# Peptides against a protein of PDB entry 5K2M: the designs that were tried, part 194

Target 1, 273 residues: chain A of PDB entry 5K2M
Amino acid sequence: MRIGITYTVLRREEMAIKERAGEFGEVVMLHEDDLLFPGNYDLDVVIIRNVSHFKALYTARLFESEGIPTVNSSRLIFEAGDKLFATLRLAGKVPVPEWKAALSEGGALRVPDSLGYPLVSKPVFGSWGRLLAKVNDRDSLEAVLEHRKWMKNPLYGIHYFQEFVEKPGRDIRSYVIGGEFVGAIYRYSNHWITNTARGGKAEPCSDPEVEELSVKAWEAFGEGALAIDIFESEKGLLVNEVNPNMEFKNAARVTGADMAGKLVEYAVEVAKT

## One batch from the design tools (peptide; made by RFdiffusion4, then SolubleMPNN)

Design b2_p28_3_s4 (from b2_p28_3, 11 letters changed)
Fold by OpenDDE base, seed 2:
Structure b2_p28_3_s4 (fold): chain B 273 residues (1-273), chain A 28 residues (1-28)
Amino acid sequence: as target 1 above (273 residues)
Amino acid sequence: MELEEEKEFEKEEEEERRKLLELEEELE
């Protein structure tokens, strides 16, 4: 078994994945600077850990073109890594926050007619709560739309909106790998954007409803390793988004779950199929 | 010791995230 690991930066996650992969076979670390295609790589599977969504997507697709399976697959990265495409998958299987998509400023200005205020503006791509805006009124909506018009990337012209969900000062991040629930954490924050990178406390989440919902959310995609962001709302649990390039250091630390091992085990099973 | 190593590591990750943000901004 020869296991590739692609990466941009060697984080705790990549170190843990490397260590656990070494128990199953030969490990080939592939920095972004080492990636040239076609490359005739002699690998049975590649674990994709590139930080950039697009670099991860293209890297996965390039390995797949050489007949090498990837974890995650380019299909999963594409569908789960876009907030709108992920919502389209999730909405048919699990409760999600109310959402609207608009393809023009004129369309976006009508979103409050259905969602009301406050609403959340999200880019369809991006991580760590970047360019999330709580839109409280018409003036704020116009400002967000004006700023988006001057952004160079045309994907910022895809307007994705969600209802603002009042959260109990926390959200839930769960992890499902190969259809198995691995663990979940509460992420505490005094800000409406819950992110552990902003100095939030993490605690273990042991809730059977979270486990069941997380597996159902994974089943909307039907493959790979996903982090799942869940909101506790007055309407019950809502699946906010999924991440096909998950950070798990805090969750592994807090839960004691072997997330790196589970990811490697799944990659080894993918290599055998 | 563990808390200091955790703080140094959080700081390194924040610096790496900042560099990645700068790289994404340079690609814009």
Scores: peptide ipSAE 0.014, ipTM 0.528, DockQ to the pose 0.051; fails the geometry check
Fold by OpenDDE base, seed 5:
Structure b2_p28_3_s4 (fold): chain B 273 residues (1-273), chain A 28 residues (1-28)
Amino acid sequence: as target 1 above (273 residues)
Amino acid sequence: MELEEEKEFEKEEEEERRKLLELEEELE
């Protein structure tokens, strides 16, 4: 078996994936600079670890066009990596925060009529809580919309909003690979944006309700490896978002779960289908 | 010992986050 790994930066995750993949076959590391299509890639499967959502999406689709399966698939990257498209999958299967989407400023200005204040403005793409805004009033909404007009990417004209969820100073990140729950962590933060990459402490989460909800959230997509962000709310557990390009170094360290091994095992099974 | 490892870890994560942000900004 020949396992490709595409990457932008060799992180701890990519090193762990490379090491574990070596136990199953020959490993071919493919930096973004090495990728040219059409190509003659002799690979049974490719693990997609490109940092950019769009580069990951296009890389996956390009390998698939040559008959090489990818983990994650271009379909999963497309649907899970967009916050609005992910919400559309999740909302029919699991509890999610109340949300609205608008395609114009005039539409966006009516969102508070449904969600009230405070609400959260999110870009449909992006990581680590970039361009998240807590919108407390009309003036703040107008300011966010004004700034979006001057952003170069047309996707900033897609206005996605959620209700503001009061959290108990933490959120949950779980990991589901091939439909198997692998582990979960609490991420602690005094800020309303919880992210470990922002100095948040992580602790193991052992909750059967989190496990069940995480598997159901994965089943909304039905394939691949997903990190799942869950909020503890007054309404119970809410699935906020999913990530098809998961970081797991902290979760693996804190839980002791073999996330890299589980990802490689899943990729090997995908290669056999 | 635990507090120093936690601070070094937070610093490594912040540096990695900065590099990833720079990479995503270069992609925009």
Scores: peptide ipSAE 0.012, ipTM 0.487, DockQ to the pose 0.055; fails the geometry check
Fold by OpenDDE base, seed 4:
Structure b2_p28_3_s4 (fold): chain B 273 residues (1-273), chain A 28 residues (1-28)
Amino acid sequence: as target 1 above (273 residues)
Amino acid sequence: MELEEEKEFEKEEEEERRKLLELEEELE
């Protein structure tokens, strides 16, 4: 078996994946600079670890065009990596925060009539809570919409909004790979945007309700490896978003779960299908 | 000892995050 691993930066995750993949066969590390298509790649499966959502999406689709399966698939990356498309999948299967989408400024200005204030403005793409805005009033909404007009990427003209969920100073990040729950952590933060990369404490989460909800959230997509962000709210657990390009170094450290091994095992199963 | 290791780890994570953000900004 020949296992490709595409990457932008060799992180702790990519090192762990490389090490575990070596137990199953020959490992071919593929930096973004090594990728040219159409190519003659002799690989049974490719693990996609490109940092950019769009680079990951196109890389996966390019390998699939050559008959090489990818983990994650281009379909999964496309549907899960877009916050609006992910919400459309999730909303039919699991509880999600109340949301509204608008395709114009005039539409966006009517969102508070449905969601009220405060609400959260999200770009449909982007990582680490970039361009998330807590919108407390009309003046703040108008300011966000005005700034979006001057952004070059047309995807910033897709207006996705969510209710502001009051969280207990933490959120939950869970991991599901091939339909198996692998682990979960609490991420603590004093900021309304909870992100471990901002110096937040992480602790193990052992909650059967989180496990069940995480598997159901994964079943909305039905393939691949997903990190799942869950909120603890007064309404109960809410699935906020999923990430098809998961970081797991903190979760693996805190839980002791073999996330890299589980990812490789799943990729090997995909290669045999 | 645990608090110093946690601070070093937080610092390494902040540096990795900064590098990743810089890479994403170069890609936009």
Scores: peptide ipSAE 0.006, ipTM 0.475, DockQ to the pose 0.054
Fold by OpenDDE base, seed 1:
Structure b2_p28_3_s4 (fold): chain B 273 residues (1-273), chain A 28 residues (1-28)
Amino acid sequence: as target 1 above (273 residues)
Amino acid sequence: MELEEEKEFEKEEEEERRKLLELEEELE
């Protein structure tokens, strides 16, 4: 077994994946600078750990073009890594926050007619709550839309909105790999954007309802390794988003779950199929 | 883990994430 690991930065996750992969075979670390296609890669599977969503997507697709399976697949990265496409998958299987998409400013200005205020503006791509805006009124909506016009990436012209979900000062991040629930954490924050990068405490989440919902959310995609962001709301649990290029160092630390091992085990299974 | 080790870890994580964010912005 020859296991490739693509990466942009060698994080704790990539180190853990490398270590665990070494138990199953030869490990080939591939920095982004090492990636040139077409290539003659002698690999049975590649674990995709590129930081950029788009680099991860293209890297996966390029390896797949060489007949090498990837974890995650380019299909999964594409569908799960886009908040709108992920919502389209999720909405058919699990409760999600109410959402609207608009393809123009004029369309976006009508979103409050359906969702009301407050609402959340989200880019369809991006990590760590970047460009999330709580939109409380018309003036704020107009401001967000104006700023989007001047953003370089044309994908910022895809307007995705959710209802604002009142959360109990925390959210849940769960992990499902190959359809198996691996673990979950609470992420505490005094800000409406719950992100551990903002000084949020993480605690273990042991809730059978979270486990069941997380597996169902994964089944909306039907493959790979996903982190799943879940909100506790007055309406019950809502699946907010998924991440096909998950950080898990905190969750692994807090839960003691072998997330890196489970990811490698799944990659080895993928290599055998 | 002592409360101090958790705080140091949280700080290291925040700094790492900040660097990763900067890197993602450079890659786009």
Scores: peptide ipSAE 0.013, ipTM 0.488, DockQ to the pose 0.052

Design b2_p28_4_s1 (from b2_p28_4, 12 letters changed)
Fold by OpenDDE base, seed 4:
Structure b2_p28_4_s1 (fold): chain B 273 residues (1-273), chain A 28 residues (1-28)
Amino acid sequence: as target 1 above (273 residues)
Amino acid sequence: SREKEIEEKREESRKSVEGSTEGVVSFP
């Protein structure tokens, strides 16, 4: 078994994945600078750990074009890593925050007619809560839309909105790998955007409803390793988003779950199919 | 050295990535 691991930055996650992969076979670490296609890669499977969504997507598709399976697959990265495409998968299976998509400014200006205020404006792509905006009124909506026009990436012209969900100063991050629930954490913040790197607390989440909902959310995609963001709301649990490029260093530390091992085990299973 | 610049970029990228998606509570 030869296991590739693509990466941008050697994080705690990539180190843990490398260590666990070494128990199953030869490990080939592939930095983004080492990737050139077409190439003669002698690998049975590649674990995709590129930081950029698009780099991860294209890396996965490039390996797949050479007959090498990836974890996650390019299909999963594509569908799960886009907030709108993920919502389209999730909305048919699990409760999600109310949402609207608009393809023009004129369409976006009508979103409050359906969802009211406050709204959350989200880019369809991007990680770490970048360019999330709470839109409290029309002036704020117009400002967000104006700023999006000047963003050079045409994907910023895809206007995705959610209802604003009041949360109890925390959210839930769960992990499902190969259809198995691996663990969940509460993430605490004093800000509407929690960043545990900015002093947020993480605690274990042991809730059977979270486990069941997390598995159902994973089943909307039907493959791979996903981190799932769940909100506690007055309406009950809502699946906000999924992440096919999950970070898990704090979750693994807090829960004691072997997330790196489970990811490697799943990659080895994928290599055998 | 080119190695040191790569290492510094890796470390800057490490620090920029320390803003873990794991830690970011999503906006509702």
Scores: peptide ipSAE 0.076, ipTM 0.603, DockQ to the pose 0.050; fails the geometry check
Fold by OpenDDE base, seed 3:
Structure b2_p28_4_s1 (fold): chain B 273 residues (1-273), chain A 28 residues (1-28)
Amino acid sequence: as target 1 above (273 residues)
Amino acid sequence: SREKEIEEKREESRKSVEGSTEGVVSFP
């Protein structure tokens, strides 16, 4: 078996995936600078580890066009990596925060009539909480909409809003690979956006309700490897978003789960189908 | 060497990665 691994940066996750993939066959590391299409790739499967959502999506689709399956598939990356498309899948299977979408400024200005204030404004694409805003009033909503109007990417004209959820100073990150629950962590924050790499704490989450909800959230997509973000609310557990380009170095360290091994095992199964 | 230039670009790319999404607590 020949296993490709595409990457932007060799992180701890990519090193662990490479090591575990070496137990199953020959490993071919493919940096973004090494990728040209059409190509003559002799690979049975490709594990997609590109940092950019769009680079990951196009890389997956390009390998699939040459008859090489990918983990994750271009279909899953497309559906899960867009917050609105992910919400459309999730809302049919699991509890989600209340949400509205608008396709114009005039539509967006009516969102508070349904959700009230405070609101959370999110772009449909992007990572690390970029361009998240808490919208407390009409003036703040108008300011967010005005700024979006001058952004060059037309996807910023897709207006996605959620209710503001009060959290107990933490959230949950779970991992489901091939329909199997692999593990979960609590992420603690002193701020509404904190990185565990900048002083956030991670602790193991051993909750049967989180495990069941995480599997149901994965079943909304029905394939691949997903990280799942869950909120603890007064209404119970809510699935906020999913990530098809999961990072897991802290979760693997804290839980002891072999997330890299589980990802490689799933990629080997995909290569055999 | 071309290898050193690739390694320097990989190191610059590593420094430009603004943290881990795993560690980011989502705003609800």
Scores: peptide ipSAE 0.058, ipTM 0.625, DockQ to the pose 0.048
Fold by OpenDDE base, seed 1:
Parts: structure tokens; C-alpha cells; sequence
Structure b2_p28_4_s1 (fold): chain B 273 residues (1-273), chain A 28 residues (1-28)
């Protein structure tokens, strides 16, 4: 078996995936600079670890066009990596925060009539909490919309909003790979923005309700490896978003779960189908 | 060398993506 691993940066996750993939066959590391299409790739499966959502999506689709399966698939990356498309899948299966989508400024200005204030403005694409805004009032909403109007990417004209969810100073990140729950962590933050990369604490989460909800959230997509962001709210557990390009170095460290091994095992099974 | 330039660009790319999605703020 020949296992490709595409990557932008050799992180702890990519190193662990490489090491575990070596137990199953020959490993071919493919930096973004090494990728040209069409190409003659002799690979049974490709694990997609490109940092950019769009680079990951296009890389997956390009390998699939040459008959090489990918983990994750371009379909999963597309649907899970867009916050609105992910919400459309999730909302039919699991509790999610109340949300609205608007396709114009005039539509977006009516969102508070349904969700009230405070609300959260999100871009449909992007990672690491970039361009998330807590919108407390009309003046703040108008400011966010005005700024979006001057952004060059037309996807910033897709206005996605959620209710603001009061959290107990933490959230949950779970991991589901091939339909199997692998583990979960609490992420603590002193800010309404829970960011473990900015000095937040991570602790193991051992909650059967989180496990059940995480599997149901994965079943909304029905394939691949997903990190799942869950809120503890007064309404109970809410699935906020999923990530088809998960980081897991802190989760693996804190839980002891073999995230890299489970990802490789799933990729090997995908290669056999 | 071309190899050094690739490594420097990879390192710049690393710095620009120095955010953990594990640390991604799930905004409520």
C-alpha cells in the first residue's frame, strides 16, 4: 500500500500521521509545492492535511479525478468546511445554535428581528476564529456589514449569523473518525473566544452525552474524519461546527487517544473499498 | 539554494498559520 500525505506545514499532527502510516505501507509526503496536476501519482489513498480549506478541497478533488481516494473526500471537505453547508447538514440531525443566513445587506439587517441581540457574525469559510464578531446592537451590525462590503472575496457577501450562546467559560471539541468516537476535550478560555492556542487550558471530556451527540453529528455527513465543536448551553448540548481538517495535538496529548493512528486506519480502509 | 528558499517559505507559511484549530474559538 502507498499512502500519500499532502501538507502545507509539517506540524505535530502530520509527523504523527506519517509515523503511523509507515506501519501500513510506503508513505509519500507531498508538500503543496510538490503537487502538479494532471500527474501520474502511484498512490492507493491520500490523507489531506493542507492548512487552507480551499487548498485541501481542490487537492482532494484533483486526486479523486485521477481515481485516487482521499481522506477526507472533496465532498466532505466542501460540506463540512463551509459553516453554512455544515449547519444545513447538522440542523437535520442534532441540536444547533439558532442561525440565519442572508444574501444581502438588506436581508442581514432583518436578522435581529428573528435572532435578537447579541448575535454572532461568521464568515462561511475560514479557520481560527477569524472575522468572528459579537454583534451587540444595530450600530455594530451596520459596521460589520459595511466592512464586509469592502472585502474582495464574494463569499463575504454570504451573511451567516448565530445566536450568542452563553457558555460556562469552556467548550467541547470531540473527534469522530469513520463513525467511531475517538475522544473529546474541554477547552477553557477567559474570553468568550475559547482559544487554546492563545493560552487556553485543555482537559479530557468523558461525557456519554457528548459521545452520542458527536457520533450523530458525524452521521449527518456519513464519512471521514471530523473534529466537532460542541457548546454547553442552558438549552443543553449544541453542535456549533465541524472541521474536516482537524488539529489534534493537544487532544491526543490530554486524552491519550491515538488520533493519528485512527486516521491512518480509516485511510487504509478507504483504500481497500 | 532553491531548497533553502522552499524551507523559508514553508516557515513563513507556518508562522502565518500559527493558530491551532484545537484552539479555535467556537464563538457561541
Amino acid sequence: as target 1 above (273 residues)
Amino acid sequence: SREKEIEEKREESRKSVEGSTEGVVSFP
Scores: peptide ipSAE 0.070, ipTM 0.634, DockQ to the pose 0.062; fails the geometry check
Fold by OpenDDE base, seed 2:
Structure b2_p28_4_s1 (fold): chain B 273 residues (1-273), chain A 28 residues (1-28)
Amino acid sequence: as target 1 above (273 residues)
Amino acid sequence: SREKEIEEKREESRKSVEGSTEGVVSFP
């Protein structure tokens, strides 16, 4: 078996995936600069680890066009990596925060009529909290909308809002690979944005309700490897978002779960189908 | 050479990641 691994940056995750993949066959590391299409790739499966959502999506689709399956698939990356499209999948299976989408400024100004304040404004694409805003009032909403007008990418004109969920100073990140729950962590933060990069702690989460909800959230997509962000709210557990290109080094360290191994095992199964 | 540029980018990338914010960022 020949396992490709596409990457932008050789992170701890990519190193762990490479190491575990070596137990199943020959490993071919493919930096973004090595990727040209059409190409003659002799690979049974490709694990997609490109940092950019769009680069990951296009890389997956390009390999699939050559008849090479990918983990994750371009379909999963497309549906899970867009916050609005992910919400559309999730809302049919699991509890999600209340949300609205608007396609114009005039539409966006009416979002508070249904959701109230405070709101969370999110880009439909992007990672690490970029361009997230807590919108407490109309002045803040108008400011966010004004800034969006001057953003070069037309996708910033897609206005996605959620209700603001009061969290107990933490949230949950779970991991589901091939329909199997692999593990979960609590992420602690003193800020409304839970960011372990800003000195947040991670602790193991051993909650059967989190496990069940995480599997149901994965079943909304029905394939691949997903990180799932879950909120503890007064309404119960809410699935906020999913990530088809997850970081897991802290979760693996804290839980002891072999997330890299489970990802490789799933990729090997995909290669055999 | 293109190979050397790729290797330098891989090494810069490795150094940036070793220093990179392990920020699991969850957003309300």
Scores: peptide ipSAE 0.043, ipTM 0.626, DockQ to the pose 0.052

Design b2_p28_4_s2 (from b2_p28_4, 13 letters changed)
Fold by OpenDDE base, seed 2:
Structure b2_p28_4_s2 (fold): chain B 273 residues (1-273), chain A 28 residues (1-28)
Amino acid sequence: as target 1 above (273 residues)
Amino acid sequence: SREEEIAALREESRRSVAGSTEGVVSYP
């Protein structure tokens, strides 16, 4: 078996995936600078670890066009990596924060009539909390909308809003791979944006309700490897978003779960189907 | 070789960015 691993940056996750993949076959590390299509790739499966959502999506689709399956698939990356498309899948299966989408400024200005304040403005794409805004009032909404008019990417003209969920100083990140719950962590933060990058503590989460909800959230997509973000709200657990290009170094460290091994095992299964 | 130089530059770039991403978590 020949396992490709596409990457932008060799992180702890990519190193762990490479190491575990070496136990199942020959490993071919593919940096973004080495990817040309169409190509003659002799690979049974490709694990997609490109940092950019769009680079990951296009890389997956390009390998699939050459008959090489990918983990995650381009379909999963497309549906799970867009916050709005992910919400459309999730909302039919699991509790989600209340949301609205608008396709114009005039539409976006009516969002508070339905959801009230405070709101969370999210771009439909992107990682690391970029361009997340807590919108407390009309003036803040107008400012966010004004700034988006001048953004060059047309996807910033897709206005996605959620209700603001009061969190107990933490959220939950769970991991489901091939339909198997692998583990979960609490991420602590004093900021409404939970970022363990800013010195947030991570602790193991052992909750059967989180496990059940995480599997149901994965079943909304029905394939691949997902990180799942869950809020503890006054209404109960809410699935906020999913990530088809998961970071897991903190979760693996804290839980002791072999997330890299589980990802490789799933990729090997995909290669055999 | 040019290939070795590119590989070395990639590795240096990877180390620089890996250090910057060591903390990066997907924001909710």
Scores: peptide ipSAE 0.063, ipTM 0.389, DockQ to the pose 0.041
Fold by OpenDDE base, seed 4:
Structure b2_p28_4_s2 (fold): chain B 273 residues (1-273), chain A 28 residues (1-28)
Amino acid sequence: as target 1 above (273 residues)
Amino acid sequence: SREEEIAALREESRRSVAGSTEGVVSYP
């Protein structure tokens, strides 16, 4: 078994994945600078750990074009890594926050007519809460839309909105790999955006409802390794988003779950199919 | 109950945010 691991930055996650992968076979670390295609890669599977969503997506697709399976697949990265496409998958299986998509400023200006205020403006791509905006009023909406016009990437012209979900000072991040629930954490934050990367407290989440919902959310995609972000709303649990390029160092530390091992085990299974 | 705990946490969070001028942590 020859396991590739693509990466941008050697984080604790990539180190853990490398270590665990070494138990299953030969590990080939592939920095982004080492990746040229077409290439002659002697690999049975590639674990995609590129930080950029687009780099991860294209890297996965490039390996797949050479007959090398990837974890996650380019399909999964594409569908799960786009917030709107992820919502389209999730909405058919699990409760999600109310959402609207608009393809123009004029469309976006009508979103409050359906969802009211406050809203959350999300880019369809991006991680770590980048360019999330709480839109409390019309003036804020106009400002967000104006800023989007000046953004160079045409994907910023895709206006994705959610209802603002009042969270109890925390959210839930769960992890599902190969359809198995691996663990979950509460992420505490005094801010409307919860991000453990910004120094939030993490605690284990042991909740059967979270586990069930997390598996159902994963089943909306039907493959791969996903982190799932869940809100505790007044309406019950809502699946907010999924992440096909999960960070898990805090979750692994807090829960004791072998996130890296489970990811490698799944990659080895994928290599055998 | 879980619902009561969540409700209490929401109320505490609302009170904390209403009193906090501290920085915008990112919405998932």
Scores: peptide ipSAE 0.037, ipTM 0.545, DockQ to the pose 0.014; fails the geometry check
Fold by OpenDDE base, seed 5:
Structure b2_p28_4_s2 (fold): chain B 273 residues (1-273), chain A 28 residues (1-28)
Amino acid sequence: as target 1 above (273 residues)
Amino acid sequence: SREEEIAALREESRRSVAGSTEGVVSYP
């Protein structure tokens, strides 16, 4: 078996994936600079670890065009990596924060009539809480919309909003790979944006309700490896978002779960189908 | 209970942010 691993930066996750993949066959590390298509690649499967959502998406689709399966698939990256498209999948299966989408400034200005204040403005793409805005009032909404209008990327004109969920100084990140729950962590932060990538404390989360909800959230997509962000709201557990290009170094360290091994095992299964 | 723990954490979180005047907050 020949296992490709595409990457932008050799992180702890990519090193762990490489090490575990070496137990199953030959490992081919592919930096973004090494990728040209069509290329007639001799690989049984490719693990996608490109940092950019769009680079990951296009890389996956390019390998698929050569008949090489990817983990994650271009379909999964497309649907899970867009916050709005992910919400559309999740909302049919699991509890999610209340949300609205608008396609114009005039539409966006009516969002508070449904969600009230405070609300959260999110770009449909991006990671690590980039361009998240807590919007407390009308003046703040107008300011966010004005700034978005001058952003050159047309995707910033897609206005996605959520209710502001009051978190208990933490959120939950769970991991589901191939439909199996692998583990979960609490991410502690006194800020309304919780993210362990920004130096937040992480602790193990052992909760059967989180496990069940995480599997159901994965089933909304039905394939691949996902990190799942869950909020502990006054209404109960809410699935906020999913990530098809998960960071797991902190979760693996805290839980002791072999997330890299589970990802490689799943990629080997995908290669055999 | 889990509910009591969550309630206590919420109260602690609220106290920590009560002094913050967050309007529009964007993150890089």
Scores: peptide ipSAE 0.104, ipTM 0.541, DockQ to the pose 0.013
Fold by OpenDDE base, seed 1:
Structure b2_p28_4_s2 (fold): chain B 273 residues (1-273), chain A 28 residues (1-28)
Amino acid sequence: as target 1 above (273 residues)
Amino acid sequence: SREEEIAALREESRRSVAGSTEGVVSYP
């Protein structure tokens, strides 16, 4: 078996994936700067580890066009990596924060009539809490919308909002690979954005309700490897978002779970189908 | 060193992809 691994930066995750992939076959490391298509790649499967959502999406689709399956698939990356499309999948299966989407400024200005304040403004794409805004009032909403007008990417014209969920100074990140729950962590922060990539502390989360909810959230997509962000709220557990291009170094370190191995094992199974 | 390891892996990547793109039609 020949396993490709596409990457932008050799992080701890990519190094761990490379190491574990070597147990199953020949490993071909593929930096994104080196990828050209069409090509004649001799690979049985490709593990997609490009940092950019769009680079990951297009890389996956390009390999699939050559008849090479990818983990994750371009379909999964597309649906899970867009916060709105992910919400559309999740909302039919699991509890999610209340949300609204608007396609214009005039539509966005009416969102508080349904959700009230405070709101969270999110871009449909992006990582590490980039361009998240807590919108407390009308003036703040108008400011966010004004700034969005000057952003050149047309996807910033898609206005996605959630209710502001009061969290107990933490959130949960779980990992589900091939439908199997692999592990979960608490991410602690004094800021309303609890992402460990921004300096939050991680601790193990051992909660059967989190495990069950995480699997159900994965089943909304029905394939691949997902990190799942869960909020603890007064309404119970809420699935906030999923990530088809997960970072797991902190989770692996804290839980001891072999997330890299589980990802490779899943990729090997995908290669056999 | 870590830097040397990264450099070696990048060189391996270039070689692997170069072999896979031989004879591919280049579009202008």
Scores: peptide ipSAE 0.047, ipTM 0.468, DockQ to the pose 0.113

